# Ledger of designs, part 40: peptides against a protein of PDB entry 2V3S

Target 1, 95 residues: chain A of PDB entry 2V3S
Amino acid sequence: PISLVLRLRNSKKELNDIRFEFTPGRDTAEGVSQELISAGLVDGRDLVIVAANLQKIVEEPQSNRSVTFKLASGVEGSDIPDDGKLIGFAQLSIS

## One batch from the design tools (peptide; made by RFdiffusion4, then SolubleMPNN)

Design b2_p16_5_s2 (from b2_p16_5, 7 letters changed)
Fold by OpenDDE base, seed 5:
Structure b2_p16_5_s2 (fold): chain B 95 residues (1-95), chain A 16 residues (1-16)
Amino acid sequence: as target 1 above (95 residues)
Amino acid sequence: ANVLDFDRETLSSRPL
């Protein structure tokens, strides 16, 4: 399996590194993203963007070591989005 | 950053 880390801020705006595995041929990007949402780790509004970027990283894990993307849930926040600080952004990386 | 291991098989992990 591919070992991944999803880094994003929790409701207290603290960064969390969520480690999980993805097995090509058994798992799907959308399915795993839905599981993250069901666990309360990802906002439901971010299904599409998380799944798209998860697909990107797992299709070429040797080349795509890290992807940073804007969250749909972040656009309604009071803080200005910032990819460097992961405000309104999340990051997927290969562990 | 806080580290969380997400066990997808059991879905027992809780948000930090």
Scores: peptide ipSAE 0.568, ipTM 0.821, DockQ to the pose 0.631
Fold by OpenDDE base, seed 2:
Structure b2_p16_5_s2 (fold): chain B 95 residues (1-95), chain A 16 residues (1-16)
Amino acid sequence: as target 1 above (95 residues)
Amino acid sequence: ANVLDFDRETLSSRPL
């Protein structure tokens, strides 16, 4: 399996590294994203963007070691989005 | 950053 890390701020604005595995052929990007949402680790509004970027990284894990993307849940938040601080952004990377 | 391990089950190969 592919070992991944989703770096994402929680409801307390604390950065968390969520480690999980993805097995090509047995997992789907949308399915794993839905599992993350069901676990309360990802906002349901971010299903599409998380799934799209998860698909991107698992398709070419050798060339896409890390991807940073804008969250839908962060657009209307009180804090100004900042990719460097991962405010309104999340990061997927190969462990 | 805090580190969390997310254990999950393998998904079905069938489309949902």
Scores: peptide ipSAE 0.568, ipTM 0.830, DockQ to the pose 0.315
Fold by OpenDDE base, seed 3:
Structure b2_p16_5_s2 (fold): chain B 95 residues (1-95), chain A 16 residues (1-16)
Amino acid sequence: as target 1 above (95 residues)
Amino acid sequence: ANVLDFDRETLSSRPL
């Protein structure tokens, strides 16, 4: 399996590193993303963007070591999105 | 940053 880390801010604006595994051929990007949402770790509004970027990283994990992407849930928030600070952004990386 | 382990088999997430 591929060992991944999803870094994103919680409701207290603290960064969390969420470690999980992905097995190609058994798992799907959308399925795993839905599991993250069901666990309360990802906002449901971010299903599409998380799944798209999860698919990207697991397709070529050797070349796509890290991807940072804009969250739909962050657009309408009070904070100005900032990819460097992961405000309104999340990051997936290979462990 | 806090580190969490998401066990997909049990759908649980816990601090490491």
Scores: peptide ipSAE 0.565, ipTM 0.820, DockQ to the pose 0.873
Fold by OpenDDE base, seed 4:
Structure b2_p16_5_s2 (fold): chain B 95 residues (1-95), chain A 16 residues (1-16)
Amino acid sequence: as target 1 above (95 residues)
Amino acid sequence: ANVLDFDRETLSSRPL
């Protein structure tokens, strides 16, 4: 399996590193993203963008060691989006 | 800040 880390701010604006595994041929990017949402770790509005970037990293993990992407849930929040601070952005990386 | 282990059935966490 591929060992991944999703870096994402929680409701208290604290950074969490969420470690999980992805097994090609058994798991799908959309399925794992839905499980993260069901666990309360990802906002449901971010299903599409998380799944797209998860697919990107798992299809070529040696080339795509890290991806940072804008969250749909962050665009209307009180905080100004900032990719460097991961405000309104999340990061997926290979552990 | 926390490190969370998500095994897709249970969730565990520890300080970074």
Scores: peptide ipSAE 0.560, ipTM 0.818, DockQ to the pose 0.617

Design b2_p16_5_s3 (from b2_p16_5, 7 letters changed)
Fold by OpenDDE base, seed 2:
Structure b2_p16_5_s3 (fold): chain B 95 residues (1-95), chain A 16 residues (1-16)
Amino acid sequence: as target 1 above (95 residues)
Amino acid sequence: AKVLAFDRETLTYSEL
């Protein structure tokens, strides 16, 4: 399995590194993304963007060691999105 | 950052 880390701010704007595994051929990016949402770790509005970037990193983990992407849930927020501070952004990386 | 271990079998997480 591929060991991944999803770095994402929680509802209190605190950064968390969420560690999880992904097994190609058994898991799907959308399925695992839905699991993260079910656990309350990802906003439901971010299903599409998380799944797309999870797919990107797991299909070529040697080339895509890290991907940073804009969250749909962060666009309408009061805070200005900032990829460096992961405000309105999240990051997936290979552990 | 706080480190959380996500258990996909139970859909729960714990702090490491």
Scores: peptide ipSAE 0.850, ipTM 0.973, DockQ to the pose 0.953
Fold by OpenDDE base, seed 5:
Structure b2_p16_5_s3 (fold): chain B 95 residues (1-95), chain A 16 residues (1-16)
Amino acid sequence: as target 1 above (95 residues)
Amino acid sequence: AKVLAFDRETLTYSEL
């Protein structure tokens, strides 16, 4: 399996590193993204963008070691999005 | 950053 880390801010704006595994051929990017949402770790509005970037990183994990992407939930927040501070952005990386 | 281990079998997580 591929060991991944999803770094993003919780509702209190605190950074969390969420560790999880992904097995190609058994798991799907959309399925795992839905699991993260069900656990309350990802906002439901971010299903599409999380799944798209998860698919990207698991397709070629040796080449795509890290991807940072804008969250749909972030555009409705009070803070201005900032990829460096992961405000309105999340990051997926290979552990 | 706080580190969380996500258990996909139970859909729960724990802090490491």
Scores: peptide ipSAE 0.849, ipTM 0.973, DockQ to the pose 0.931
Fold by OpenDDE base, seed 4:
Structure b2_p16_5_s3 (fold): chain B 95 residues (1-95), chain A 16 residues (1-16)
Amino acid sequence: as target 1 above (95 residues)
Amino acid sequence: AKVLAFDRETLTYSEL
């Protein structure tokens, strides 16, 4: 399995590193993204973008070591998005 | 950053 870390801020704007595994051929990017949402770790509005970037990183984990992407939930927030501070952005990386 | 281990079997997480 591929060991991944999803770094993003929770509802209290605290940065968390969420560790999880992904097994190619068994798991799907969309399925795992839905699991993260079900656990309350990802905003439901971010299903599409999380799944897309999860797919990107797992299809070539050796070359795509890290991907940072804009969250849909962050766009509608009061804070100005900032990829460096992961405000309105999240980061997926290979553990 | 706080590190959380996500258990996909139970759909829960715990702090490491």
Scores: peptide ipSAE 0.850, ipTM 0.973, DockQ to the pose 0.932
Fold by OpenDDE base, seed 1:
Structure b2_p16_5_s3 (fold): chain B 95 residues (1-95), chain A 16 residues (1-16)
Amino acid sequence: as target 1 above (95 residues)
Amino acid sequence: AKVLAFDRETLTYSEL
């Protein structure tokens, strides 16, 4: 399996590194993203963008070591999005 | 950053 880390701020704006595994051929990007949402770790509005970037990183994990992307949930928030601080952004990386 | 281990089988997580 591929060991991944999703760096994402929680509802208290605290930065967390969420470690999880992905097995190609068994898991799907959308399925795993839905699991993260079910656990309360990802906002449901971010299903599409998380799944898209998860798919990207697991397709070629040797080349795509890290991807940073804008969250749909972050746009409607009061804080100004900032990819450097991961405000309104999340990051997926290979562990 | 706080490190969380996500258990996909139980859909729970724990802090490492």
Scores: peptide ipSAE 0.849, ipTM 0.973, DockQ to the pose 0.935

Design b2_p16_5_s4 (from b2_p16_5, 7 letters changed)
Fold by OpenDDE base, seed 3:
Structure b2_p16_5_s4 (fold): chain B 95 residues (1-95), chain A 16 residues (1-16)
Amino acid sequence: as target 1 above (95 residues)
Amino acid sequence: ARVLAFDRETLTSSEL
């Protein structure tokens, strides 16, 4: 299995790391993303972008060690998106 | 997939 970390800010703007495993051939990017949403760990509006980037990292984990992407949920917020501070952005990385 | 930890704390199956 591939060991991954999803880093994103919570409602208090604190950075949180979510560690999970992905097994190719058993798990799907969309399925895992749905699980994260169902667990309340990811905003439902971010299904598409999370799934797309999860797919990217798991299909080439040796080349894509880290991916940072803009959240749909962050666009509507008062804070200006900033990938360096992970404001309106999330990061997936190989653990 | 199984979530192993959140904020460096291990998650239980019931939290998923």
Scores: peptide ipSAE 0.139, ipTM 0.659, DockQ to the pose 0.196
Fold by OpenDDE base, seed 2:
Structure b2_p16_5_s4 (fold): chain B 95 residues (1-95), chain A 16 residues (1-16)
Amino acid sequence: as target 1 above (95 residues)
Amino acid sequence: ARVLAFDRETLTSSEL
């Protein structure tokens, strides 16, 4: 399996690292993303963008060691999105 | 999938 870390801010705006495994051929990017949402770790509005970027990283884990992407849940927030601070952004990386 | 959530104050584990 591929060991991944999803870094994003929680409801208190604290950075969290969420480590999880992805098994190609068994897991799907959308399925794992839905599980993350069900666990309360990802906002449901971010299903599409998380799944898309998860798919990207698991397709080429050697080339895509880290991907940072804009969250849909962060667009309408009061905070200005900032990829460097992961405000309105999340990061997926290979462990 | 097994999920481990880490921050500076807490360590949580979730089963996916």
Scores: peptide ipSAE 0.122, ipTM 0.648, DockQ to the pose 0.194
Fold by OpenDDE base, seed 5:
Structure b2_p16_5_s4 (fold): chain B 95 residues (1-95), chain A 16 residues (1-16)
Amino acid sequence: as target 1 above (95 residues)
Amino acid sequence: ARVLAFDRETLTSSEL
């Protein structure tokens, strides 16, 4: 399996790392993203974006070691999005 | 940063 880390801010704006595994041929990007949402770890509005970037990283994990992407949930937030601080952005990386 | 382990067993328990 592929060992991944999803880094994003929680409801208290604290930066957290979520470590999880992805097994090609068994797991799907959308399925795993839905599980993350069901667990309350990802905002439901971010399903499409998280799934798209998860797919990107798992299809070529040797080339895509890290991807940072804008969250839909962060667009209408009170804070201005900032990829450096991961405000309105999340990061997926190979652990 | 706080590290949270994520696995299918944990998710299943959370959904119950």
Scores: peptide ipSAE 0.117, ipTM 0.645, DockQ to the pose 0.469
Fold by OpenDDE base, seed 1:
Structure b2_p16_5_s4 (fold): chain B 95 residues (1-95), chain A 16 residues (1-16)
Amino acid sequence: as target 1 above (95 residues)
Amino acid sequence: ARVLAFDRETLTSSEL
């Protein structure tokens, strides 16, 4: 399996690293993303963008060591999006 | 960096 880390701010704006595994042929990007949402770790509005970037990184984990992407849930928020601070952005990386 | 002033936590697969 591929060991991944999702770096994402929680509802208290605390930065958390969520470590999880992805098994090609068994898991799907959308399925794993939905599990993260069901666990309350990802906003449901971010299903599409998380799944898309998860798919990207697991397709070529040796080439895509890290991807940072804009969250849909962060666009309408009061905080100004900032990819460096992961405000309105999340990061997936290979562990 | 200011980001280092934020609280950090590591969650594992078992916490999903």
Scores: peptide ipSAE 0.060, ipTM 0.587, DockQ to the pose 0.086

Design b2_p16_6_s1 (from b2_p16_6, 8 letters changed)
Fold by OpenDDE base, seed 1:
Structure b2_p16_6_s1 (fold): chain B 95 residues (1-95), chain A 16 residues (1-16)
Amino acid sequence: as target 1 above (95 residues)
Amino acid sequence: REERRKRLEELGKKIN
């Protein structure tokens, strides 16, 4: 299995590292993304973008050690999106 | 899968 870390801010704007495993051939990017949403860790509006980037990192984990992407839920947020501070952005990385 | 889901759910409750 691939060990991953999803770094993103919670509803209180606190940065957290969410650790989880992904097994190619058994798990799907969309399925795991839905688990993250169901757990309240990811906004439901971000299903598409999270799944797309999860797919990207697990297809070539040796080459794609980290991916940072813009959240749909962050566009209308009070704070201006900033990929460096992960405001309106999230990051997936290989642990 | 179920174990992961449970763990993530518990973490969600803790973080939020």
Scores: peptide ipSAE 0.807, ipTM 0.967, DockQ to the pose 0.913
Fold by OpenDDE base, seed 2:
Structure b2_p16_6_s1 (fold): chain B 95 residues (1-95), chain A 16 residues (1-16)
Amino acid sequence: as target 1 above (95 residues)
Amino acid sequence: REERRKRLEELGKKIN
């Protein structure tokens, strides 16, 4: 399995590292993304973008060691999006 | 899959 870390801020704007495994051929990017949403770790509005980037990193984990992407849930927020501080952005990386 | 889901749910309750 591929060991991954999803780094993103919670509702209190605190940065958290969420560790999970992905098994190619058994798991799907959309399925695991739905699990993250069901757990309250990812906003439901971010299903599409999280699934797309999860698919990207798991299809070529040796080349895509880290991907940072803009969250749909962060666009309408009061804070200005910032990829460096992961404000309105999330990061997936290989553990 | 069930193990991962349960673990993530517990984490969600913790950090939120």
Scores: peptide ipSAE 0.808, ipTM 0.967, DockQ to the pose 0.840
Fold by OpenDDE base, seed 4:
Structure b2_p16_6_s1 (fold): chain B 95 residues (1-95), chain A 16 residues (1-16)
Amino acid sequence: as target 1 above (95 residues)
Amino acid sequence: REERRKRLEELGKKIN
């Protein structure tokens, strides 16, 4: 399995690293993304973008060691999105 | 999948 880390801020704006495994051929990007949403770790509005980037990293994990992407839920937030601070952005990486 | 789901759910309760 592929060991991944999703780095993003919680509702208190605290940065957290969420570790999880992904097994190609058994797991799907959309399915695992839904698990993250169901757990309250990802906003439901971010299903599409999280699934797309999860798919990107797992299809070529040796080449795509890290991907940072804009969250739909962060666009209309109180803080201005900032990829450097991961405000309105999340990051997936290979651990 | 069940194991991962449960672990993530517990983490969600912890960090939020």
Scores: peptide ipSAE 0.807, ipTM 0.967, DockQ to the pose 0.920
Fold by OpenDDE base, seed 3:
Structure b2_p16_6_s1 (fold): chain B 95 residues (1-95), chain A 16 residues (1-16)
Amino acid sequence: as target 1 above (95 residues)
Amino acid sequence: REERRKRLEELGKKIN
């Protein structure tokens, strides 16, 4: 299995690292993304972008060690999006 | 999947 970390801010704007495993051939990017949403860790509006980037990192984990992407849920937030501070952005990385 | 889902759910309750 591939060990991953999803780094993103919660509703209180606190940065958290969410660790999870992904097994190619058994798991799907969309399925695991739905689990993250069901757990309240990812906003439902971000299903598409999270699944797309999860697919990208698991297809070539040796080459794609980290991906940072803009969240749909962060666009209309109170804070201006900033990829360096992970405001309105999230990051997936290989553990 | 069930074990992962349960773990993530508990984490969600903790950090939110």
Scores: peptide ipSAE 0.809, ipTM 0.967, DockQ to the pose 0.876

Design b2_p16_6_s2 (from b2_p16_6, 9 letters changed)
Fold by OpenDDE base, seed 2:
Structure b2_p16_6_s2 (fold): chain B 95 residues (1-95), chain A 16 residues (1-16)
Amino acid sequence: as target 1 above (95 residues)
Amino acid sequence: REARRQKLKELGKQIN
């Protein structure tokens, strides 16, 4: 399996690293993203963007060691999005 | 799926 880390801010704006595994041929990007949402770790509005970037990193994990992407939930937030500070952005990386 | 969801939920409670 592929060991991944999802770095993003929680509802209190605190950075968290969420570790999980992805098994090609058994797991799907959308399925795992739905599980992240069901666990309360990802906003439901971010299903599409998380699934898309999860698919990107697992299809070529040796080439895509890290991906940072803009969250739909961050656009309507009070803080201005900033990829460097992961405000309104999340990051997936290979562990 | 349920097992992973529970594991993820527990991990999500840990603030880094």
Scores: peptide ipSAE 0.193, ipTM 0.776, DockQ to the pose 0.473
Fold by OpenDDE base, seed 1:
Structure b2_p16_6_s2 (fold): chain B 95 residues (1-95), chain A 16 residues (1-16)
Amino acid sequence: as target 1 above (95 residues)
Amino acid sequence: REARRQKLKELGKQIN
């Protein structure tokens, strides 16, 4: 399986790393994204963007070691989105 | 699936 880390800020705006595995042929990007949402780790509004970027990294993990993407949940937040600080952004990387 | 969800939460760690 592919070992991944999802880095994003929690409800307290604290930066957290979420470790999980992805098995091609068994797991789907959308399915794993739904599990992340069910675990309270990802906002439900971010299903599409998380799934899209998870798909991107797992389809070519040797080339796509890290992807950073804008969250739908962060667009109308109190803080200005910032990819460097992962405010309104999340990052997926190969562990 | 419930166990998997709980595992995901427990695998998270704060980055200082």
Scores: peptide ipSAE 0.197, ipTM 0.786, DockQ to the pose 0.266
Fold by OpenDDE base, seed 4:
Structure b2_p16_6_s2 (fold): chain B 95 residues (1-95), chain A 16 residues (1-16)
Amino acid sequence: as target 1 above (95 residues)
Amino acid sequence: REARRQKLKELGKQIN
């Protein structure tokens, strides 16, 4: 399986690393993204963007060691989005 | 899937 880390800020604006595995041929990007949402780790509004980027990293993990993407849930937030600080952005990486 | 979901939920409890 592919070992992944999802880095994003929690409700207290603290950065957290969420570690999980993805098994090609058994798991789907959307399915795992739904599990992340069900666990309360990802906002439901971010299903599409998380699934898209999860698919991107697992299809070519050797080339896509890290992907940073804008969250839909962060657009209407109080803080100005910033990819460098992962404000309104999340990052998936190979652990 | 269920094992992973349970693990993620546990991590969620640690964070939230």
Scores: peptide ipSAE 0.184, ipTM 0.767, DockQ to the pose 0.778
Fold by OpenDDE base, seed 3:
Structure b2_p16_6_s2 (fold): chain B 95 residues (1-95), chain A 16 residues (1-16)
Amino acid sequence: as target 1 above (95 residues)
Amino acid sequence: REARRQKLKELGKQIN
């Protein structure tokens, strides 16, 4: 399995690292993303973007060691999106 | 899937 870390800010704007495994051929990017949402760790509005980037990293984990992407849930937030600070952005990386 | 979801929830509680 591929060991991954999802870094994003919680509702209190605190950075968190969420570790999980992805098994190619058994897991799907959308399925795992849905599980992250069900666990309350990802906003439901971010299903598409999280799944897309999860797919990107797991298809070529040796080449795509880290991907940072803009969250749909962050656009209408109070803070201005910033990829460097992961405000309105999240990051997936290979553990 | 359910097992992983529960694990993710537990991890979320630990870091939040």
Scores: peptide ipSAE 0.188, ipTM 0.773, DockQ to the pose 0.605

Design b2_p16_6_s3 (from b2_p16_6, 9 letters changed)
Fold by OpenDDE base, seed 4:
Structure b2_p16_6_s3 (fold): chain B 95 residues (1-95), chain A 16 residues (1-16)
Amino acid sequence: as target 1 above (95 residues)
Amino acid sequence: REERRERLKKLGKEIN
């Protein structure tokens, strides 16, 4: 399995690393993303973007060691999005 | 997969 870390800010705007495994052929990017949403770790509005980037990293984990992407939930938030600070952005990386 | 879901649920409760 592929060991991944999803880094994103929680409701208190604190950075959290969420570690999980992805098994190609058994797991799907959308399915795992839905699990993250169901757990309350990802905003439901971010299903599409999280799934897309999860798919990107798992299809070529050796080439895509890290991907940072803009969250739909952060676009209209009070804070100005900032990829460097992961404000309105999340990051998936290979553990 | 079931183990992952259980862990994620636990983390979700802790963070939120």
Scores: peptide ipSAE 0.151, ipTM 0.747, DockQ to the pose 0.913; fails the geometry check
Fold by OpenDDE base, seed 3:
Structure b2_p16_6_s3 (fold): chain B 95 residues (1-95), chain A 16 residues (1-16)
Amino acid sequence: as target 1 above (95 residues)
Amino acid sequence: REERRERLKKLGKEIN
């Protein structure tokens, strides 16, 4: 299995690392993304973007060691999106 | 899958 870390800010704007495994052939990017949403760790509005980037990193984990992407849920937030500070952005990386 | 969901839910409760 592939060991991954999803880094994003919670409702208190605090950075959190969420560690999980992905097994190719058994897991799907959309399925795991739905699990993250069901657990309350990802906003439901971000299903598409999280699944797309999860697919990108697991298809070539040796080449795509880290991906940072803009969250749909962050666009209407009080803070201006900033990829460097992960405000309105999340990051997936290989553990 | 079920095991992962349970672990994620537990983590979610801790940070929410």
Scores: peptide ipSAE 0.148, ipTM 0.745, DockQ to the pose 0.809
Fold by OpenDDE base, seed 1:
Structure b2_p16_6_s3 (fold): chain B 95 residues (1-95), chain A 16 residues (1-16)
Amino acid sequence: as target 1 above (95 residues)
Amino acid sequence: REERRERLKKLGKEIN
């Protein structure tokens, strides 16, 4: 299995690292993304973008060690999106 | 998957 870390800000705008495994051929990017949403770790509006980037990193984990992407849920947030600070952005990386 | 879901739920409760 591929060991991953999802870094994103929680409801209190605090950065957190969420660690999880992904098994190619058994897990799907959409399925795992839905689990993250069900756990309250990802906003439901971000299903598409999280799944797309999860797919990107797991298809070539040796080449794609980290991906940072803009959250749909962050567009209407009070803070200006910033990929460096992960405001309105999240990051997936290989642990 | 079940193990992962339970772990994620626990983390979610701790964070939120």
Scores: peptide ipSAE 0.152, ipTM 0.748, DockQ to the pose 0.862
Fold by OpenDDE base, seed 2:
Structure b2_p16_6_s3 (fold): chain B 95 residues (1-95), chain A 16 residues (1-16)
Amino acid sequence: as target 1 above (95 residues)
Amino acid sequence: REERRERLKKLGKEIN
């Protein structure tokens, strides 16, 4: 299995590292993303973008060691998006 | 899958 870390801010705007495994051939990017949403760790509006980037990193984990992407849930918020501070952005990386 | 879901749900309760 591939060991991954999803770094993003919670409702209190605190950074959290969420560690999980992905098994190619058994798991799907959309399925795991839905589990993250069901657990309350990802906003439901971010299903598409999280699944797309999860798919990208698990397809070529050696080449894509880290991906940072803009969250749909962050664009309408009061805070200005910032990829460096992960405001309105999330990061997936290989553990 | 079930093991991961259980772990993720636990984490969700901790930070939410």
Scores: peptide ipSAE 0.150, ipTM 0.746, DockQ to the pose 0.876

